# Designs tried in a protein design run: peptides against a protein of PDB entry 6RGO. Part 10

Target 1, 392 residues: chain A of PDB entry 6RGO
Amino acid sequence: MALKLLGFNQDATCFSVISSNKGVTIYNCDPFGKCFELEKSTSNDEELDFLVEMLFSTSLIAVVDKTIGASKRKKLKIVNTKRKATICELTFPHEIMDVIMNRKIICVVLKSDQIFVYDISCMKLLRTIDVRGEKLKSTSKFRNSEAVGDIGVRVSLSTDNNSILCYSSYSKSDKENAPLNDIVVFDALKCIQINVLPAVHQSNIVCIACSPDGMLMATASEKGTIIRVFKTIDTENDEPILVNEFRRGSRPSRISEMKFNHDNTLLACVGESDTIHIFALPVTTTEADANEDDTLQQSSHSLSSSINGLQYISKGLANRFGKIIVSKIPTQSQQRHVAYIKIPENAKYRIGFPKDTTNTIHICGEDGNYLVYSIPRNEVGPCTLVKSNTFD

## One batch from the design tools (peptide; aimed at target 1 S57 N80 R83)

Design b1_p15_1 (made by RFdiffusion4)
Pose (drawn by RFdiffusion4):
Structure b1_p15_1 (pose): chain A 327 residues (1-135, 151-284, 335-392), chain P 15 residues (1-15)
Amino acid sequence: MALKLLGFNQDATCFSVISSNKGVTIYNCDPFGKCFELEKSTSNDEELDFLVEMLFSTSLIAVVDKTIGASKRKKLKIVNTKRKATICELTFPHEIMDVIMNRKIICVVLKSDQIFVYDISCMKLLRTIDVRGEKIGVRVSLSTDNNSILCYSSYSKSDKENAPLNDIVVFDALKCIQINVLPAVHQSNIVCIACSPDGMLMATASEKGTIIRVFKTIDTENDEPILVNEFRRGSRPSRISEMKFNHDNTLLACVGESDTIHIFALPVTQRHVAYIKIPENAKYRIGFPKDTTNTIHICGEDGNYLVYSIPRNEVGPCTLVKSNTFD
Amino acid sequence: EEEEEEIEEAMEEEV
């Protein structure tokens, strides 16, 4: 089958790719190279490694499952790339759905909507967050820098009226203090959530409305959450998969089950800005590094890696700059 | 303690 299940780095330095053949490879951007290659851990052809999240450019990797079911739901391994050794092997009562890391905090998301927060220096569990214990699945996002700030979707106070709903809660994982609770920002479920690297901004995706809403995160007034801007969906409602924020928080990238990738600018310092054509029934992942604000890195399941430029003052499409092919 | 030291080392190394 195709080389599916791409994962993208925080710092846009490299990306994680599950080669359907054997193990998982991690490439670099500049210079492009085979950075890390995981050996054989397979027994059948279509069984897939699912979840890999990494540090910035380091040797520290978070790896989850290999087998379809033998050791998948209840595993987390911490591996150094230069020496291929497992350090800590944590076990969890449910199936892992997502793992997000940063320099200070490691988050593990379970299928039962439990979020385990760890101080990464000693792996002490800071707090267990019973989201489903209070009231598709929960989508979680996190800031990259320090003062790492956690964002998760929570159910509303209409559990009695119906089973599924999605509001937003802002949480400071550094001090384990809930900062702001946002109301039902959508009339539908939440598909994907992106938080700014500095933790000051947040994006939301709806399945039905397909309109991205941006709210201030922490400095927002206590009385009411502050809405920043909204973005035109285009000609057709489409499911969104992954969104990213620029380092200066002037740009927002959007990708999904669509022909095109949309680029939204920010009035921090309207409907559409830059659009990147994309093959229809193939899936891609997004990133952009810290070095410049004009370059956008693109990861594709077709086997191609592309670097596009951004037009500052033109509403035109992006210009391709560099490309390379996968393995 | 040894595992913490190894985690700190892995965080410091760059690939």
Fold by OpenDDE base, seed 1:
Structure b1_p15_1 (fold): chain B 392 residues (1-392), chain A 15 residues (1-15)
Amino acid sequence: as target 1 above (392 residues)
Amino acid sequence: EEEEEEIEEAMEEEV
């Protein structure tokens, strides 16, 4: 059967799949089993296409049927999965490309490069962000979206109630074909732009991940060779703070998904490669008061010692034209993965981090495998398989 | 109002 992965929910307690025979199925991770099934509305052998975003382990889901007719692709249904009832339906002027939510906000991304921001509690529109409208009114040649790969506005939302929205924007270059290589950081509750990170990559951004607390953001371009991690809100001398630059690989490969773990200590990435990569983030030691006493010299030779203070002084060469060139971290100082998972070639996988186990990762594949891995703490190496289940 | 109550119920109901 052809499976299509929709992904994990915010805490990796559930994942969603499209099965060609059944429609949308939601699986619970522990205990492993089906918790919801949305039957296909049509008996036709048409390729099923859906967007499904689940709110944590709740009965609240957002559903877009993309299978049949341009009209359905513009409709968002809010559904109670336990009641099997549609609560409300919203209709948009353009095709829905993505839906993201937390306990406060739903964001709907349209093919028009618009982001509609809603209060989830009452489905009230708070803001329409026009990512193109901030670009000068150059003639509305809709890029014929058919031939150039899936280059659209990318979004990520913090899973906390602060609701920090990160989205890709067009660079202010006078060129008709400006890349989607800027990031805007937006407070979705207050509807205020809080930061702009210009030219974070040389090519279009294809993947964004916000940390659960909204304080960090990871970005990857079409090349997928380098992942950059920035602070979202904090700036140094009105310049973006680059926290980390990770090397996924030397060969170009699309990254489809990135996730932070719940304590911001790990960043995972998955895509077209045979490898899920897991990177370690520097632990911001909050100066917990060093109460003097307990000299338990557990010689945990933490690999922390070699993260000596490369104060990434972003020597922003402010060239005379206000282009912040993100200083390329020298290739020698680019951090590699601390852990990895080998996956089958050509199998699409999705990733999730469970809340209660910061060194565990959940993965699911279009091959019908749901896998739980333990992440090594003290060594660079493969993750250990802890649990395996199959789905159809 | 009715839609808001149904959203709240769905957000409180774990599966």
Scores: peptide ipSAE 0.597, ipTM 0.952, DockQ to the pose 0.882
OpenDDE base, seeds 2, 3, 4, 5: peptide ipSAE 0.588, 0.593, 0.595, 0.595; ipTM 0.951, 0.952, 0.952, 0.952

Design b1_p15_1_s1 (made by RFdiffusion4, then SolubleMPNN; from b1_p15_1, 7 letters changed)
Fold by OpenDDE base, seed 4:
Structure b1_p15_1_s1 (fold): chain B 392 residues (1-392), chain A 15 residues (1-15)
Amino acid sequence: as target 1 above (392 residues)
Amino acid sequence: EEKIKQIKEAMEEKL
């Protein structure tokens, strides 16, 4: 049967799929099994197309039926899965491209490059972000985005209550075809822009991941060869902080999804390649836990190894184009994966990190496999398969 | 009001 993956929820406790015969199915990961089915309303052999965004393991889902008619593609249904009932419906001026949520916020991305930000608790519109209108203010030129179906505004939202929204924006370059290579960091609750990361890639950003706490963001371009990790809020001398630069590969390959684990120690990526890559992030020791009282005086000489990070300022020609974030990380020091999973070629996979096990990754494929892998801690190598289930 | 109550209920209810 043709399966289409919709993805994992925020904590990888559930995933959703479209089955050609059944419609939308939600699976629970542990214990593994079907927990919800939305039956196909139409008897026709039409290819099913849905957006489904879950709110963790709750009965609240957001659904967009993209299968039938251009009018339905503009409708967001908020559904109670246990009641099998639509609570409310929102209609948008343009086709819905993406929906993302947490316990506070729903973000709806339109084909018009607009982001509608809602308070989930009351479905009140908090903000309309017009990424195209922001471009028009800067460049005075409209991009007809219709010709390249893959290039649109990308979004990621923190899974915590701080509700940090990261989205791709158009560069302020006077070029008619300014790329979507800027990132805006937005406080979705306060409806304020908190940071702008200009020209984080040379080409359009096609994938963004926000960390669960909203403190980190990963970006990938159309090339998918380099993943950059930035701090979202913190800046150094009003410039963005590049934390990591990872090399996924030497060959161009689209990255479809990236995710951080719960403690920001790992970043996974999946896409068109036969390999899920997992990268280690440096553990930022938050100084906070040092306050417990215990008196033991042991004078351990902390060797402050001053890693004088050689700022290789590559004097790349600062021609008239905006300050490209020149990687301060030498190309030779681009970290590779610490772990990997081999997946079938041409199988679309989705990834999720469970909250309770930071060294475990959940994956599911359009091949009908749900797989749980253990990530090696102390060695570079393959992940170990811990659990396997099949779905239809 | 009723829709807000139903949203809250769905957010508190496990699958």
Scores: peptide ipSAE 0.652, ipTM 0.970, DockQ to the pose 0.884
OpenDDE base, seeds 1, 2, 3, 5: peptide ipSAE 0.651, 0.650, 0.642, 0.652; ipTM 0.968, 0.969, 0.968, 0.969

Design b1_p15_1_s2 (made by RFdiffusion4, then SolubleMPNN; from b1_p15_1, 8 letters changed)
Fold by OpenDDE base, seed 5:
Structure b1_p15_1_s2 (fold): chain B 392 residues (1-392), chain A 15 residues (1-15)
Amino acid sequence: as target 1 above (392 residues)
Amino acid sequence: SEKIKEIQEAMKEKL
């Protein structure tokens, strides 16, 4: 059967898949098993396409049926899985491209480059963000829908209640073909723009991940060779703070998903390559109050290999137009993965970090494998397989 | 509304 992976929920307790014969299925990760099935509404042998966004392990899901006809692709259904019932339906002016949620907010991304921000508790519209802005409305010949399939507004939302929304935006170039290489950081609850990171890549941003707390953001371009990690809120001299620049590989390869672990110590990426890469982030020791006096001299020579993450303050080269271009960190200071997982070639995988175990990663494949790996702490190397399950 | 109550219930119920 053709499986299509939808992804993990926010805490990697569940994942969702499309089965061509069954429709949408949700699996619980531990204990492993099917917990929900949404049957195919149509007897047609048409290829099933859905968006499904879960709200943790709750009975609330958001569903978009993308299978047939332009009308369904504009409809967001809020479904109670336990009752197998649609609670409400929202209709949008354009096709829904993405849906992301936390316990406070639903964000709906449209093909029109609009983001609709809702309070989930009452389904009240808080904001409509028009990423094209007023100037581009006049010149927006609808990007011919066929050839530009992968280039759209990307979003990521913090899984916490702070509801930090990161989205890709068009650079302020007077060129009709401005790249989606700016990032806007937005407080989705207060409806306030917090920060703007200009020209974080040379080409369109195709993947964004927000940290669970919303304090960090990872970005990747169409090249997928370099991942950049920024602070979302903090700025130095009105410049974006680049925390890390990671090298995924030397060859171009699309990154489909990135995730932070729950304590912001790890960033994983997956895509078209045979390898899931896991990167270590510098632990920002918040200087917590060093005032507690406890003199216990225990001389445990833990060789903290001080990976002196040289804070290369990448001086943003202000280009001739006053635009901050994030300078490429020298290739020598680009960090590599600390851990990896080999996956089958041409198999699409999704990734998730469980909340309670910061050194484990959940992965699932369109090959029908659900796998749990342990991440090595002290050595650069392969992850160890801990648990394996299959699904159809 | 009744729908708002049902959303708030679904957000509290486990799968």
Scores: peptide ipSAE 0.664, ipTM 0.971, DockQ to the pose 0.906
OpenDDE base, seeds 1, 2, 3, 4: peptide ipSAE 0.622, 0.616, 0.619, 0.623; ipTM 0.951, 0.950, 0.948, 0.951

Design b1_p15_1_s3 (made by RFdiffusion4, then SolubleMPNN; from b1_p15_1, 7 letters changed)
Fold by OpenDDE base, seed 5:
Formats: structure tokens, sequence, C-alpha cells
Structure b1_p15_1_s3 (fold): chain B 392 residues (1-392), chain A 15 residues (1-15)
């Protein structure tokens, strides 16, 4: 049977899949097993396509039927899984491309490059963000999305209650074909723009991840060779703070998903390559005033990774249009992965970090494998398989 | 009102 992966929930306690015969199935990770099944809305042998967003391990899910020929691609259903009932349905003017949520906010991304922000508790519309802005409303040429690949607005939302929304935006180039290479940081609760990161890549941004606390974001372009990590709120001299630049590889490969772990110490990425890469982030020691005197001399050999203070010569390549392209970190200062997982070629995988075990990663594949890996702490190397399960 | 109550219940109920 053809499986299509939908992904993990926010805390990697559940994942969702589309089965060609059954429709949408949700699996619990521990104990492993089916916890919900959504039956097919149609008896037709049509290739099923759904968007499902879970709210942690709660009975609340958001569902969009994206099946070809389905008149439902513009409809968001809010479903109670325990009651097996639709609570409410929202209809949008355009096809739904993505849905993301936390305990406070639902964001709905449309094919029109609009983001609808709702208070989840009452389904009240808080904001409509038009990413094209007023100038691009006249070019009703929807890029025929069939010919120009998955180029659209990308979003990520913090899993905390601060509800920091990061989204890709068009560069302020007067060119009809401006790339989606700006990032906007938005407080989804207050409906305030916090920050704008101009031209974070040379091409369209295809993947964004926000940290659970909303303090960091990771970005990848269509090339997928470099991942950049930025602070979301802070700026230095009105410029975006680039915290890390990671090299995934030398060959172009699409990144489909990135995730931070719950303490912002790790960033994982997955995509079309045979390898999940895990990168270490610098522990921002907030100088908590540890004024407390306790003398315990435990000689923890701090692996002083010699962060040779290579002065970031921010050679801002001022592009001819006055936008500062984020300076390429010199190739010598690009960090590599600290850990990796080998996956089958051509198998689509999804990733999740469990809350309680910061050095554990959950992965699932369209090959029907659910796998739990331990991440090495003190060495660069492969992750160790801890648990495996199969699903259909 | 009822739909809002059902949403708030579903947000508290486990799978």
Amino acid sequence: as target 1 above (392 residues)
Amino acid sequence: EEKIKEIQEAMKEKL
C-alpha cells in the first residue's frame, strides 16, 4: 500500500499518515499503536491527499481534504478525534497550502500567499497577512503551481504560548519574479511584526523551523546545501543576528523538514537525501546570576571546542538593490553535523524531538518504519537505534 | 457558543 507521511505533532508523542486504503491514521509513539483513524470521505480509487495538523496529544485536529477533484481544498475542518465529529468548518477563498497550530493560535496558509491567523480557543480571526502586499494584487497571475514547483509562502510557529510566527516574504525588488527570500517574524497573539530579515538566502526559502520558545529560527533555500540559524527578536546594529551556518552537503538536495529540540541545543534536518543531519547549537549560557556559593569542584572536562573567534567579517554583499544579503560565513567556519541517521534512498522521512529526552529523535518513513534514535553527546558519529516499530 | 465549548473540551481531552 502507498503510505504518505503527514508528520509528527509538536512534542513527537504522535505522528500521522495517509494510507491509500484507510485514509488518515494517527499513531501514538509510546506505547506504539493506532490511536485514531479517519475514514475515507469517498469510495473512489482516487489518490488521497490530506493535510492534518495535530494539537499535541489532544483530541483536537485540523484536517484539509486535498484530494484531486475534491471540492474541499478550501475547507478547514476542526475535528474532535474522541467524538469522531467535526466541531466546525472554515471555508477560505483559495486552496489551503499549510496549517500550523499551538495551544493559542491556528495559522492557515493559502495558495494566494495569504496567512490567516486565528485564536484557537474561539476560532476568531485575529489577522489576515497578505504576503504579496498591495502592489502584487494586480498580477492575478497565480503562478500556475503545477509548472513552478512547491514555491510558496513557508511558515513556522513556536510551540510555546508566545506564538512567534516566522514566514517567508517577497524581497522588495520591483521584479515580477522577486524571490521569497525575506523572513518576517510576527507575534501571532499581539498581531505585531517583531522583525524582518532581508534576503537570508539568494533563492526562495523552502523550509523554515522556529524553536519551541520562538527565540531561534532555521532557514533553508531551494539549494538545501546551507542552513542558517538566526535570532528571531534581537538585532545587532539593525542587522539580523546570524547564530550559526551549517553545511548539510555539497550537492543540492531539497530539505523538507527541520526541527529544533526542546532546549535549543540541536537542529535536525531531513529531505530528499539518504541522510538525516543533526547539528549542535551553541549553548547560550544566559548568565543566570549563579550567586549561590556551592563549591562542588566536579571537574567536568568542558570539551572546550575551540570556537576560534573568527571575527565575522560581515562582507555584506550589498546587492545592486540596496538589500544587504546576509554575508556568507566563510566556508571554513561552516559547521558540519555532529550526528547523522542513514535512511533508505527515495524514502520520505519525517522527524520529531520528544520533550523529555533532548538527546533522542523520533523518525518515521513512508516505508512503514517508526524509529527511535539516541544522539551521541561527546562524539561526532551515527545515532544509535534504540527502538523500532512498523506500521501499515 | 456550543462549538467554542466543544473546541475548548477537545483541547483538554487526550487522544
Scores: peptide ipSAE 0.644, ipTM 0.968, DockQ to the pose 0.883
OpenDDE base, seeds 1, 2, 3, 4: peptide ipSAE 0.603, 0.598, 0.600, 0.605; ipTM 0.949, 0.946, 0.948, 0.946

Design b1_p15_1_s4 (made by RFdiffusion4, then SolubleMPNN; from b1_p15_1, 8 letters changed)
Fold by OpenDDE base, seed 5:
Structure b1_p15_1_s4 (fold): chain B 392 residues (1-392), chain A 15 residues (1-15)
Amino acid sequence: as target 1 above (392 residues)
Amino acid sequence: SEKIKLIQEAMEEKL
């Protein structure tokens, strides 16, 4: 059977899959098993296509049927899985490209490069973000739908209640073909723009991940060779703070998904390559108040391998046109993965980090494998398989 | 509204 992975929920307690014969299935990760099946509404042998966004392990899901006809692709259904009931339906002017949510906010991304931000509790529209802005409204050239398949607005939302929304935006180039290489950081609750990171890549951004707390973001371009990690809120001298630059590989390869673990110590990426890469982030020791008191001299020589992550303040070279381009970090300062997982070639995988086990990663494949790996702490190497299950 | 109640119920209800 052809499986299509939809992904893990926010805390990797569940994942969703499309089965060509059954429709949408939600699996629980532990104990492993089916939690919900959404049956195929049509007897037609048409290829099933859905967007499904889960709200943690709750009975609330957001569903878009993309299988048949232009009308359904514009409809967002909010469904109670336990009751098998549609609570409400929203209709949009354009096709829905993505849906992301947390306990406070639903963001709906349209093919029109619009982001609709809703309060989930009442489904009230808080903001419509027009990423094209007023200048591009006049160019009614819908990017011809066929050739521009992968280039659209990308979004990521913090899984916490702060509801930090990161989205890709068009650079201020007056060129008709401006790349989606800027990032906007937006408080989705207050409807305030917090930050703008200009030209974070040379080409379109195709993948964004926000940290669970919304304090970090990771970005990858169409080239997928370099991942950049930025602070979302903080700036130095009105410039974006680049925390890390990671090298996924030397060969171009699309990154389909990135995720932070719950404590912002790890970043994982997956895509078209045979390898899931896991990168270590510098633990910003917040100097918590070292209250002076207790003298206990225990000389535990923890070899803090001070990876002097030289904060290369990548001085954005203001190009002659006043564009801040994030300077390429020298190839020598590009960090590699600390851990990896080998996956079958041509198998699409999705990743999730469980909340309670920061050194564990969940993965699932269109090959029908659900796998739990332990991440090595003290050495660079392969992850260890801890648990495996199969699904159909 | 009934809709708001049903959303809240679904957000509190575990799978």
Scores: peptide ipSAE 0.668, ipTM 0.971, DockQ to the pose 0.896
OpenDDE base, seeds 1, 2, 3, 4: peptide ipSAE 0.666, 0.666, 0.656, 0.667; ipTM 0.970, 0.971, 0.969, 0.971

Design b1_p15_2 (made by RFdiffusion4)
Pose (drawn by RFdiffusion4):
Structure b1_p15_2 (pose): chain A 327 residues (1-135, 151-284, 335-392), chain P 15 residues (1-15)
Amino acid sequence: MALKLLGFNQDATCFSVISSNKGVTIYNCDPFGKCFELEKSTSNDEELDFLVEMLFSTSLIAVVDKTIGASKRKKLKIVNTKRKATICELTFPHEIMDVIMNRKIICVVLKSDQIFVYDISCMKLLRTIDVRGEKIGVRVSLSTDNNSILCYSSYSKSDKENAPLNDIVVFDALKCIQINVLPAVHQSNIVCIACSPDGMLMATASEKGTIIRVFKTIDTENDEPILVNEFRRGSRPSRISEMKFNHDNTLLACVGESDTIHIFALPVTQRHVAYIKIPENAKYRIGFPKDTTNTIHICGEDGNYLVYSIPRNEVGPCTLVKSNTFD
Amino acid sequence: EEEEFAEEIIEKLEE
């Protein structure tokens, strides 16, 4: 089958790719190279490694499952790339759905909507967050820098009226203090959530409305959350998969089950800005590094890696700059 | 600097 299940780095330095053949490879961007290659851990052809989230550019990797079910739901391994050794092997009562890391805090998301927060220096569990214990699946996002700030979607106070709903809660994982609770920002479920690297901004994706809403995160008034802007969906409602924020928080990238990738600018310092054409029934992931604000890195399951430029003052499409092919 | 910082975490975890 195709080389599916791409993962993208926080700093846009490299990307995680599960080669359907054997193991998982991690490439670099500049210069492009085979950065890390995981050996054979397989027994059948279509069984897939699912979840890999990494540090910035380091040797520290978070790896989850290999087998379809032998050791998948209840595993987390911490591996150094230079020496291929497992350090800590944590076990969890449910199936892992997502893992997000940063320099200070490691988050592990379970299928039962439990979020385990760890101080990464000693792996002491800071707090267990019973989201489904209070009231598709939960989508979680986190800031990259320090003062790492956690964002998760929570159910509303209409559990009696119906089973599924989605509001937003802002949480400071550094001090384990809940900062702001946002109301039902959508009339539908939440598909994907993106938080700014500095933790000041947040994006929301609806399944039905397909309109991205941006809210202030922490400095927002206590009385009411502050809405920043909205973005035109286009000609057709489409499911969104992954969104990213620029380092200066002037740009927002959006990708999904669509022909095109949309680029939204920010009025921090309207409907559409930059659009990148994409093959229809193939899936891609997004990133952009810290070095410049004009370059957008693109990861594709077709086997191609592309670097596009952004037009500052023109509503035109992006310009391709650099490309390379996968393995 | 980033690699040094990750190595320090790895050493602490090994202990």
Fold by OpenDDE base, seed 4:
Structure b1_p15_2 (fold): chain B 392 residues (1-392), chain A 15 residues (1-15)
Amino acid sequence: as target 1 above (392 residues)
Amino acid sequence: EEEEFAEEIIEKLEE
């Protein structure tokens, strides 16, 4: 049977699939099993296409029927899975390309490069973001770029209540064909732009991941060779902070999904390659307020660690084109993966990080495999398979 | 916890 993966929910407790024969099925990860099924509305052998976004492990889902011939590609349905009932229906002026949500916000991305931001609690429209309208203030020509289905606005939302929205935007270049290589960081609750990261890649951004807390963002271009990790909110001298630059590979390969784990120590990526890559992030020592009074007098041995000053060679290529974030990270210091999973070359996989186990990753494939891997902590190497299930 | 906030949302959207 042809399976199409829709992905994991926010905490990787569930994943959703399209089965050609059944329609949409949602699986629970633990205990493994079907938790919801949406029946196929059409008897025709039409290729089923859906968007499904689940609100964690709850009975609340957003559904878009994108099946060919269905005039429903512009309709968002909020569904109570316990009742199998549509509780809210919204109609948009354009085809829905993506839907993302957390406990506070639902974002709807349209083929028009518009993002509609709603308060999920009442489905009130908070903001319409017009990513093209921002471009049009810079470039008067509406090219009807028939967006060949691959290039459009990408979004990611923090899973926390702060609701940090990261989205791709058009660069302010005077070029008629400005790439989608800027990132905007947006407070979805307050409807305020927090930050703009200009020209984070040379080509269009095709994948974005926000950390669960909204403090970090990962980006990949259509080349998929380099992943960049930025701070979302913090800036240094009004410039974006590049935290990490990871090398996925030397060969171009599309990245379809990236995810942070819940403690921001790991970033995983998956795509068209035979390998899921897992990268280690520097542990930001949150100064836990060690207000505990315990007077232990342990002797201050002055380890004078000579921190050799990494001279930031800011090669000021002050060419007239907007400040490309020139990686201050030497190409030799591009970190490789710390762990990996081999997957079938022809199977699309999706990834998720469970909340309670920071060194565990969930993956599922269009081959009908749901797999749980343990990530090695102290060595660079393959992940260990811990659990496997099959679905149809 | 997780289902409670979804139930509150569902209730408000069913009214």
Scores: peptide ipSAE 0.452, ipTM 0.929, DockQ to the pose 0.858
OpenDDE base, seeds 1, 2, 3, 5: peptide ipSAE 0.447, 0.434, 0.439, 0.449; ipTM 0.928, 0.927, 0.927, 0.928

Design b1_p15_2_s1 (made by RFdiffusion4, then SolubleMPNN; from b1_p15_2, 8 letters changed)
Fold by OpenDDE base, seed 5:
Structure b1_p15_2_s1 (fold): chain B 392 residues (1-392), chain A 15 residues (1-15)
Amino acid sequence: as target 1 above (392 residues)
Amino acid sequence: SLEEEAEKILENLLK
């Protein structure tokens, strides 16, 4: 059967899939099994398309039926999975492109490049973010939807209660074809813009990941060769802090998903390539708590492989237009993966990090494989398969 | 729990 992966929830305890014959199925990861099924509303042999966003492993999900008819594509349903009932329905002026949530916030991304921010507890609209702004409203030539299928506003939300929203924005270049290469950091609860990272890539940003705590973000462009990791809130001399620049590969390949683990020590990426890449982040030792006196001399020479994460303070080169361009870190200082997983070239995979096991990654494929891998700690190499299950 | 919070949200959205 043709499977389409919807992805893991926030803590990788569940994942969702579209089965062409059944509709939406949610699987529990441990113990592995089906926990919810949403039957297709239509008897037609039409290609099923859905958005499903889960609130962790709870009975609350958000669903958008994208299969048929322009009206359904504009409807967000809040569903109680235990009752198999729609509890709330919201209708938007434009097609829903993405839905993300945490315990506090739902963000709905529209084809109009608008982000609607809701308080999940009451579905009250907190903010409408117009990413095009007022100036681009006049050039309301809807980018012809067919050819520009992949270029839209990208979003990521912290899984914590701080509700840090990162989204791609148009560069302030007066060019009709301004790239989506700026990042805005937004407090979704307070409805305050925290930071703006200008021109973080040369081309459109196609993937964003926010860390669980909202302190880090990862970005990838349509080239998918370089991943950049930034601090979300902190700035140095009014410039964005580039923490890491990772090289996924030399060949262009789309990155479909990136995720941080729960302690911000790892970043994984997956996409059109045969390889899931896992990168190590420098542990920011907060120097603060080193005050306790305890003298115990135990000389265990643990070879701290000082990955001197050279904090390349990439001084933003102010271009001729006074815009900070994140300077490319020299290719020699670009970090590679510390671990990898080989996947079938023709199978789309999704990734998730479980909360309780920071060195474990969950993956699932459109080939019907759910796989759990252990990430090596002390060496650069392949991940070890720990568990495998199949689904249909 | 997370489930109790979700159930409370779902009950509040029915009102």
Scores: peptide ipSAE 0.690, ipTM 0.971, DockQ to the pose 0.889
OpenDDE base, seeds 1, 2, 3, 4: peptide ipSAE 0.677, 0.676, 0.676, 0.671; ipTM 0.969, 0.969, 0.969, 0.968

